Peptides against a protein of PDB entry 5TUV. Designs and how they scored, part 179

Target 1, 107 residues: chain A of PDB entry 5TUV
Amino acid sequence: KEVIDRLRYLKAEIEDLELKERELDQQKLWLQQSIKNVMDDSINNRFSYVTHEDICNCFNGDTLLAIQAPSGTQLEVPIPEMGQNGQKKYQINLKSHSGPIHVLLIN
Target 2, 107 residues: chain B of PDB entry 5TUV
Amino acid sequence: AQECQNLEVERQRRLERIKQKQSQLQELILQQIAFKNLVQRNRHAEQQASRPPPPNSVIHLPFIIVNTSKKTVIDCSISNDKFEYLFNFDNTFEIHDDIEVLKRMGM

## One batch from the design tools (peptide; made by RFdiffusion4, then SolubleMPNN)

Design b2_p26_6_s4 (from b2_p26_6, 12 letters changed)
Fold by OpenDDE base, seed 4:
Structure b2_p26_6_s4 (fold): chain B 107 residues (1-107), chain C 107 residues (1-107), chain A 26 residues (1-26)
Amino acid sequence: as target 1 above (107 residues)
Amino acid sequence: as target 2 above (107 residues)
Amino acid sequence: SFRGTLPPYSTYPATEPFKIKVEKYK
């Protein structure tokens, strides 16, 4: 009897959790679309930038590259493995589907 | 008994996923707020200066920052189709996205 | 490995590459 009651309770709770999870999934999709709409707005897009000073204030000393690419650009950083010459490979692979990629050396 | 155990495992798994999704949703909310604050800052700054910043002094979103040693040799290559980019480093590097930059800026 | 996007995420293999110029802040 206790086992049967526990089963019923668990099944009901799981059903409620399924509803909650779907709700969160929809909220995420809505918010992602909202962010996209805000960023794609002509006025917002005009002002969607950081300055050289902003970057310098956030990072210290080393060589800094800023890589600008369209939203949705694919980024891959392979696990460093030994190359043909016995040197580890440190790479960044990018693939854009729309606009150009812009690279700026900060320091 | 075994059925109860299976449902309890599933219940716990769903609860953990929900918690994770709630955290991700909160992060997205903060990202949207940070972006709006960035736009507001830039609009105000340009109004005060009565002109936009120099073209090469700003980094448009979305972007990433690559941080590496001053001694690191960086080779940048573009594929034949001009949509793929390969960056080769002879040493390790760090990547920071625009979201992290906005956080560091206090947006 | 790190695989993603300048929001959101995915991956590709490279073909024959050409050297590109990097702009330095002035």
Scores: peptide ipSAE 0.060, ipTM 0.846, DockQ to the pose 0.037; fails the geometry check
Fold by OpenDDE base, seed 5:
Structure b2_p26_6_s4 (fold): chain B 107 residues (1-107), chain C 107 residues (1-107), chain A 26 residues (1-26)
Amino acid sequence: as target 1 above (107 residues)
Amino acid sequence: as target 2 above (107 residues)
Amino acid sequence: SFRGTLPPYSTYPATEPFKIKVEKYK
């Protein structure tokens, strides 16, 4: 029957898609490891920075804060709620477990 | 018939996931290239200047940029152990990661 | 609220907010 044939086809295709998805997952892992290795290289690490000029060229007309923190630093942005003084609280919470956080005012 | 319908839905879901994962892989590749280009640029710049940049003139990766109005009042607080940071704003702000900055820089 | 890690910047539903004992940033 046509329905049986369609079922067989779909099952076979899904199996192929499962294999493809696992392949992509593996590729992602390898690529992430590659990026980590490149960034952790002593020479690359020494030169892994941007300048104030770079940041200013990317943004215009506003106050810019640069927050440098280790990878894996926990970031929390609570939903703005009314504060005790009657104004909404706009907040960023950071928690670093592996190193210091450095803050710069760009402009 | 119902089983066929269910498998078709599953097939479509898997196809969409695969598409998303392929896109994510491409982004990771571009990130790696951008980082390598950044390192190359900085090495060349320091060679030309015959010195490293001043420490407070650069932002080391990884980092984020917080963008807010010039009128926004920013309060920065730090825990006694320097592991936790709290930023308070009296108005809205935007957050941009270093990946986006590198993109805007054309790396 | 949203939580994530630095970087890349990403957000997901926060589980539990953490309390911070803070002083003026220097």
Scores: peptide ipSAE 0.052, ipTM 0.845, DockQ to the pose 0.042; fails the geometry check
Fold by OpenDDE base, seed 1:
Structure b2_p26_6_s4 (fold): chain B 107 residues (1-107), chain C 107 residues (1-107), chain A 26 residues (1-26)
Amino acid sequence: as target 1 above (107 residues)
Amino acid sequence: as target 2 above (107 residues)
Amino acid sequence: SFRGTLPPYSTYPATEPFKIKVEKYK
């Protein structure tokens, strides 16, 4: 009946959508690998930097810290909790596994 | 009827995931373009200057930017192996990744 | 809380860091 026909139609459409989703997944993986390859190139890697001026142009009037660390470095920002002095703790935790972390004060 | 409704819900879920994945793919494309533009800019700049920039004047990718008030007191502690960092702030802060910085730079 | 990782870029390790203790700057 009409319900049966609708079910068949929906099932067919879902199959098509499943194919589309898998296609996008593969495209994402390909592009991620492409980006990695581009960044791993020795020449590109040599020029993979921004300047203090670049950062200052992006932000205005505040204290800016630049933290450079290896890819995959763990970043943790705990929920602010009351500290020993009765003030909220605003904190950043960093854990690297493949190299040192470099910190710069921009302004 | 109930089965038909279930399939319609699944269809909608898949459509939404596809939309999200399409957006993510576009962002990755823009990231790759921005990176290539950054490399081109830096290469040209160094050619004009006939030298690389001073080491302390640049931030190599990947990095993050921490933005906070100039009134904020910041304390940074480093582990013995220099792979762990603890930042303490007496006020709120914002974190921005290098991708956002490149966007703000117009890359 | 926020928990994550830095962007998955390939790069060489940075130089050794310095300890920062910043109060009101500029």
Scores: peptide ipSAE 0.055, ipTM 0.845, DockQ to the pose 0.061
Fold by OpenDDE base, seed 2:
Structure b2_p26_6_s4 (fold): chain B 107 residues (1-107), chain C 107 residues (1-107), chain A 26 residues (1-26)
Amino acid sequence: as target 1 above (107 residues)
Amino acid sequence: as target 2 above (107 residues)
Amino acid sequence: SFRGTLPPYSTYPATEPFKIKVEKYK
């Protein structure tokens, strides 16, 4: 009947959607690897930078810190909590696993 | 009927995930394009200048930008192995990744 | 809280150890 036909149709569509989702997952993995290869290329890596001017043009009037860290560096920003002195704690924790971290004061 | 409804819910869930994955894939493509454009810009600029930029004038990818008020007091502590960093701020801050910066740059 | 990682890019080596203490920087 109609319900049975609908069920059959939905099941078939879900199977198609599963295939599509897996396809997208594979495409993402491929693209991520492609990006990695492009960025790890010696020539591209040599030119993979922005200038202080570039950064200043993107932001206005505040103190800007540029933090250079290797891929996979862990970034943690705890929820601001009241500190011992009665002030909220604003904090950034960084942990690198593959190399040193460099910090630049832009302005 | 109930099974039909359950499958329709699942179908909709899968459709939404697929849509999100498609968007994420497109974002990755744009990121790669932006990176390639950045590299091309820098290569051209260095060719015109016949020299690389000063080392302290550029920020190499990957990086993040921390933006905070000029009134904010910032303390940075570094571990002995130089792999862990702790930033303390006495006020709020914003974090922007290199991808966002490239977008703001129009790459 | 926010927890994440930096993108899978390569970087140059960092300089020597440093300490940042910024107050009302112009």
Scores: peptide ipSAE 0.051, ipTM 0.842, DockQ to the pose 0.048

Design b2_p26_7_s1 (from b2_p26_7, 16 letters changed)
Fold by OpenDDE base, seed 2:
Structure b2_p26_7_s1 (fold): chain B 107 residues (1-107), chain C 107 residues (1-107), chain A 26 residues (1-26)
Amino acid sequence: as target 1 above (107 residues)
Amino acid sequence: as target 2 above (107 residues)
Amino acid sequence: SELLKHYEKFKERADNSPVGFKVKLL
């Protein structure tokens, strides 16, 4: 039957898609590790920075805070819903586990 | 027929996940390329200047940029060890990671 | 909201990256 043939085709395609998805997962994992290795390299780490000028060129006219922290630093941002006082809460919570956090006012 | 429909749904779900993973992989590739380009830029610049930039003139990765109106009042509470920060804003703010900044820089 | 979408996109990128900040939207 046409239906049986379609089912067979779909099952085969799904199997191929499963393989593709696993391949992508593996590639992602390896690339993520590669990025970590590249960034942790002493030479690369020494030169892993942007300038104030770089930041200013990317943004216009507003107050810019640059927050530098160790990788893995936790950043919590509450969804700005109405608080108990009837005002929206605009907040950032930062927690580092491996080093100090540095804040720079750009403009 | 119902089984065929179920498999079609499954097929579509997998295709969408694959698409998402392909996009994520591409983002990681671009991230690594951008970082390498940044490092090369900075290495070349320091070689030309024969010195590193002043410590407070650069922002080391990883970092985030908080962008808010010039009118926004920002309050910051810092722990004694500088491992915890609490920012309060009286208005909305945007957050951008270093990856986005590098993209905006054309790296 | 557009702001929420902004945060979600930011978090998505952060979650994908092997380095940087770990983002929680509360």
Scores: peptide ipSAE 0.730, ipTM 0.937, DockQ to the pose 0.851
Fold by OpenDDE base, seed 1:
Structure b2_p26_7_s1 (fold): chain B 107 residues (1-107), chain C 107 residues (1-107), chain A 26 residues (1-26)
Amino acid sequence: as target 1 above (107 residues)
Amino acid sequence: as target 2 above (107 residues)
Amino acid sequence: SELLKHYEKFKERADNSPVGFKVKLL
């Protein structure tokens, strides 16, 4: 009786949650495509940049490297674990498939 | 009952996924807003200056910022076509994407 | 570690974005 009623209630709620999840999935896909469209616009693309001052205002006291690359560029960062030589490896691997990578020293 | 427990676990998993999706959606919304504001700022700035910024003074999206100590030694190997980069650091570093930078800029 | 958490958060944001870098933590 009580268990059966609880089961029915849970099943109904899960169904509602599934609908909500699908709604969010669709909204996410829509927004992702919208962002792509906005950024691919020729005028927007022309003005899609930050300045050295912008970066310096966000960070201070350290060495700052800015790495610009085409969208889709692969960035590999190994988890700092003890290497064969007994030292942690701090590394960044970059691979672009569609254009050159540009590196700037900000500070 | 075991079946009730199973459904309650499923319910909780769905609720957690929904929460994650809602957060992801909000981040995408903020990303789009920030980008539009950036474009507007830059357009206005160039209009006021009656010229585009110098080529080497700006960083085009997409980009990442690598932040490390001023004492960190950085070694960089570059392929001939500049499609592949290998960075080695003798100490820890942080990585920040352009989205985070725009947030810090107040966009 | 805090550093690992930092990288994971960075990757999460990158994975969510439709543009930018494709991040792999090795």
Scores: peptide ipSAE 0.731, ipTM 0.938, DockQ to the pose 0.841
Fold by OpenDDE base, seed 3:
Structure b2_p26_7_s1 (fold): chain B 107 residues (1-107), chain C 107 residues (1-107), chain A 26 residues (1-26)
Amino acid sequence: as target 1 above (107 residues)
Amino acid sequence: as target 2 above (107 residues)
Amino acid sequence: SELLKHYEKFKERADNSPVGFKVKLL
């Protein structure tokens, strides 16, 4: 029966897809941990920076603010919707729990 | 027939999730490569200069770049310990993470 | 909007990264 055959095929394929998804999940976790380890290395951390020139070469014409903060710093950005006063809200809220935040005006 | 349709919907959902996970994995791979290249660049540059860059001339990771018009008025409120920042803009702004900056730098 | 898509892509990268900022879109 065609329907029965199709059901068997679909079930088998879904099982294979489940295995693939689990494999990708494990690879992601491994790579995330690897990145954390690389970033936390003392030598790598010492050289983990960009210059003002680097930033200027990536962006042109507008005001650029660079905000450096500890990993895990919370960044809240409201969706620019109309407020109660009829004005859209353009805002950034930053909260660090482990160190100070540094702001640089690039241009 | 209905059971086949249900399984086909599930199959498609799983395929989409797998595609998303594959994309996320590729982004992480690129992130790690870019960071390693950045570290190598900076190490080499400091060796050639025989000194580290001046303080306040570099931006350490992690950071974000806020890009807005030169006409945009920016107000900033800072806590005493510099752990909290509130930025208000009178117009739209874009936000870019360090990963995107590294990509634009060709790392 | 294009701006909203921009913010969502930014958040997606932040959520995927094991380091950096924790982003909340309100």
Scores: peptide ipSAE 0.731, ipTM 0.938, DockQ to the pose 0.831
Fold by OpenDDE base, seed 4:
Parts: structure tokens; sequence; C-alpha cells
Structure b2_p26_7_s1 (fold): chain B 107 residues (1-107), chain C 107 residues (1-107), chain A 26 residues (1-26)
């Protein structure tokens, strides 16, 4: 009796959670599309930048490289494990499909 | 009953997924707000200056920031098609996206 | 490691964002 009631309750709750999860999925998709639209807008795109000062204010005095590339650029970062020569790999691989990659030394 | 236990496990999994989705949604909301604030800031700044910022003084989105020690040796190789880049570091580095930078800027 | 966690968090944001870099940790 108690088990049956618990089963009914759990099934009903799971159904509600399924609806909530689908709602969140739709909201996420909508917001992702909204962000794309906002960033692709010509006026917004014109002003979508930060300054060297902005970067310097955000980070300490270590070597800072800024790498700008088109949206969708592939970025591969190997996990720094021991290589064949017994040395860890510290690498960044970039592949752009639509435009040039720009590298700036900040400090 | 085993059936009850199975449903409770499923319920918990769904609750955890919902929590993750809510967090992801919040990050997207903040991303959009930060970007809009950035655009507004830049538009106002250029209006006050009555001119765009000098070329090469700004970093357009999207970008990443690579942070490494001053002692780190960095080598960069560019592919024949000019769209592929390989960075080699002799030590560890941190990588930050534009979203994090905007957060640090208080956008 | 802390470094790996750093990269994973970075990738998580990239995967969630509709724009920017597409990150692969190897």
Amino acid sequence: as target 1 above (107 residues)
Amino acid sequence: as target 2 above (107 residues)
Amino acid sequence: SELLKHYEKFKERADNSPVGFKVKLL
C-alpha cells in the first residue's frame, strides 16, 4: 500500500521533471540563437571588442597573448602528459575555416 | 521495492540534469548581458572620442587569452594555408575566453 | 590536476556558448 503510493508519486514527479527539462532545453536553444543574432548584428559586431587596457586590468604581469579568430575556429589543447621523449606537451592547435587568425602580445 | 528504488534513482538523475541546465542557462544570460554592456560602453566611448579606436589597439571577439610565465618560451608555426596555427610552450599556460574577460571587466 | 580542471571549465563554457572557439581537449 505504501509502496504503491510511493510509486505513483514518483511517476508523477518524474513526468513533471521531464516537462521541466524540456522547457529548459527550449529556453537554452532560444537563448543560444538570440546570442548569435545579437552578435551577428552589424552595429553590435562593429563594437564587439576589448582594449589592451581591458586585458591588462584583468590579468597580472605574466606574458599575455591574445588570439583572435573567426567564430567556429577549432581549438585543440593536448592534455599535458608525458610525450614520447619523456617531456610533457604544452601546445595549442588552431584551425580556422573562414578567416585569418590574429595574435597580439599584450605584455 | 526494487522498482521504487529505480524510480528514485531516475528522479535524482533528472534533478541533477535540471540543475546543470539551469546553471548553463544562467551563464548564457550573463553572456548576453555582458556583451550588450560591452557594446554600449564602446559606442559611448567612441562617441566621446569622436573617432574609432586606433587600429591594432583593440581585440575583436571572439578571442582567447593565453597566460604564461615571463620565462616561458613560445614558438608559433603557421600552416601553408595560413589558417592553421601551432603554438608550442616549454611550460604550462592558462587559457581564458572572452566571456571570462568580460566578467572580469565587470560587464 | 588543477590545470586539467582549468581546461575542462574553459571547454565547458565554450561548449555552452553558441559562438567562439570550438574546444577539444586531447
Scores: peptide ipSAE 0.732, ipTM 0.937, DockQ to the pose 0.847

Design b2_p26_7_s2 (from b2_p26_7, 13 letters changed)
Fold by OpenDDE base, seed 4:
Structure b2_p26_7_s2 (fold): chain B 107 residues (1-107), chain C 107 residues (1-107), chain A 26 residues (1-26)
Amino acid sequence: as target 1 above (107 residues)
Amino acid sequence: as target 2 above (107 residues)
Amino acid sequence: DKLLENLKKFKERAENSPVGFKVTLL
């Protein structure tokens, strides 16, 4: 029956897709670890920076804050909602656990 | 049959997840490539200049860029150890990570 | 709004990256 054949086909395809998904998950994990290793390398770490000029070339006409912090630093942004005073709340909260946060005003 | 329909739904869900994972993997690949290119650029630039850039002229990874209007008033509260920052804005802002900046730089 | 769209994309990228900031939208 056509339905039976379709069921068999779908089951086989789903099995293949499951294998593919697991493969991608593994590749992602390996790549994430690779990125960590590359960035933690002493030579790479020494040269892992951008300049003020780089930032200015990427953005124009606005006030720019550059915030550098240790990896893993927590960044909280409340979703803007009307406050009691009728004004939306625009806020950024930062918390580091492994080192100081450095803020630069670019322009 | 209902079973056939259920499997088709599952198939489609898996296909969408695979697509998402492939996209995420591609972004990570690009991130790694961009970082390597950044390091190479900086190494070459410092060699040509025969000196490293001044400490306050560069922004080390990881970082974020917050951009807002020139008219936006920004208030900042900082902990004694600089591990915590609270930013208040009287208007909206945008946040960009180092990955996006590297992309804009053409890395 | 524009901010929310920006934050969603920012958070998505941050969650995918093995390094950087841990983003929470409240």
Scores: peptide ipSAE 0.720, ipTM 0.936, DockQ to the pose 0.846
Fold by OpenDDE base, seed 3:
Structure b2_p26_7_s2 (fold): chain B 107 residues (1-107), chain C 107 residues (1-107), chain A 26 residues (1-26)
Amino acid sequence: as target 1 above (107 residues)
Amino acid sequence: as target 2 above (107 residues)
Amino acid sequence: DKLLENLKKFKERAENSPVGFKVTLL
């Protein structure tokens, strides 16, 4: 009886939560498309850059590599585990299918 | 009792997913705002200077920043068409996307 | 450990964004 009431309440709440989750999914999809449209705009694209100074102001003192590549470029990073030689592997693999990759040493 | 417990677990699971989706949505909103602010900044700067920045002085989106110690030895192999890059590091590194950089810039 | 945490956050942002790099952690 009390259990039945609790069950009914929980089921109703879960149904409401399911609706909320679907709403958020739709909003996310819409916003992602909006961002794509804004980024693809020719005027916005012309001004979509940062300077070396901008980067240097964000990081202090270490070696900084800036890697610019077309959207959709594949980036692979192996999880650093001990190899057969007893050393961890630190690697970055990049593959572009739509244009060249540009690398800049900032500092 | 067991059925109530099962539904409570499901309820909590859904609440956590909703929380995650809300966070992701917020990040996308911030991304779009930051990008628009970046564009406005650059447009204004170029208008004031009456010229675009030198071609090799800026980093266009999308980009990543690789941060590593100044002592880190970096080896890079590049394909002929510059579509493929392989980086080897003798020590650990950090990767940051353009979104994080824009956040650090205060955009 | 620290690298792994960085990479996980980086990958999460990349997957959420509609543009940028496609990240694979091996």
Scores: peptide ipSAE 0.719, ipTM 0.936, DockQ to the pose 0.833
Fold by OpenDDE base, seed 2:
Structure b2_p26_7_s2 (fold): chain B 107 residues (1-107), chain C 107 residues (1-107), chain A 26 residues (1-26)
Amino acid sequence: as target 1 above (107 residues)
Amino acid sequence: as target 2 above (107 residues)
Amino acid sequence: DKLLENLKKFKERAENSPVGFKVTLL
């Protein structure tokens, strides 16, 4: 029957897709660990920075805040909604657990 | 027939997840490449200058860039230990991570 | 909403990266 054949085909395809998904998951995990290792290397860490010029070249004509913080720093941004006074709330909250946060004003 | 429909839905769901995972993997690959290129650029630049950049002239990873209008009023509250920051804006803003900045830099 | 779109993309990249900020949208 056509339905039976379709079921067999779909089941076989889903098995293949499951294998592909697991492969991608494994690759992602290893690549994430690789990035951590590369960034944690003492030499790479020493040179892991951008300049004011780099930032200015990426953005035009606006006020720019550069915020540097330790990896894992918590960043909370409320979704803008109308407040009690009829104004939307635009806010950023930062919390670090392992070191101070540094802020630079650019432009 | 219902089983066939259920499997087709599952198939489509898996295909979409695979597509997302492939995209995420590519982003991670680009992230690692960009970081390595950044390190090499900075090493070469410091070698030519025969000195490291001034501490306050560079932004170390990880960082974010907050972009807002020049007319935007920004208020900032900082904890004594500089582990907590609260930014208030009277208008909208955009946030960009270091990965996006490196992409814009052509790394 | 331009801000919302920016925040969603920003959060997605942050969650994919093994390093950086832990982003919460409220």
Scores: peptide ipSAE 0.719, ipTM 0.935, DockQ to the pose 0.847
Fold by OpenDDE base, seed 5:
Structure b2_p26_7_s2 (fold): chain B 107 residues (1-107), chain C 107 residues (1-107), chain A 26 residues (1-26)
Amino acid sequence: as target 1 above (107 residues)
Amino acid sequence: as target 2 above (107 residues)
Amino acid sequence: DKLLENLKKFKERAENSPVGFKVTLL
C-alpha cells in the first residue's frame, strides 16, 4: 500500500535525522570545550577585555552598568509582576561562588 | 493513517531541532572568532602604546551590560565580600552579554 | 514586552555559551 510505503519512508528518515541530531550535539560539545580552552589560555585571558570606548560605541543615550564577574556567576532576573503597591518590580540578583563581582558605571 | 500523521509530526519536530542546533553552532563559531579577534586587537594596541591600559578603563570578560534610561533610579545592595549584588530599578532595563557587545563592535 | 523579549534572547545566548553568566528568569 501507498500508506505502508510512506510509513517505511518516514521511519527511515526519522532515523537519519536522529543520527544528524546526535552529530550536531557532539560538535556543539567540542566547540564549547574549544572556546573554554581558548579563553582560559593565559595570554588570551590577559587580553580578554573591552574598553569604555568600545561600550560607548555600542550604546548611547542611556545609563550603562558594566558588570564583570567570574564565569558561572548566577544571574537571576524576576519577571516583572505587579506588586502589592501596583508597581512592577525590576530587579537583578547576582551570586558568584568563585570571586568578587565588579561593577562599572559608564556614561 | 494516524500513525503516518504522528510520524510526520515527529519528523517536523526533529527538523526544527536540527535547525536550531545548526544555528547554535554558528553562534558558537562566531563567538570564538570574535574573541580571537578581540585578543589580537588588544595585543596590537598594547604593543603600539608600549603599556597596558589603565586598570579602570577596561572591562574584562565575562561581563554583561545593563542598559537603562538616564532617569532610572538604581539601588544596589552589596555583600561584604562582593560575591552578591542586588540591583533594584524603578523602571525597565535591557541586559546584553559580552558576545553581543563583540558583535556590535564588529569583531 | 521589550524586557521579556530581551531577557529571553539573553538567556538563550547565555545557555548556549560555555562561559559567562548562568541566567535564571523567575
Scores: peptide ipSAE 0.721, ipTM 0.937, DockQ to the pose 0.850

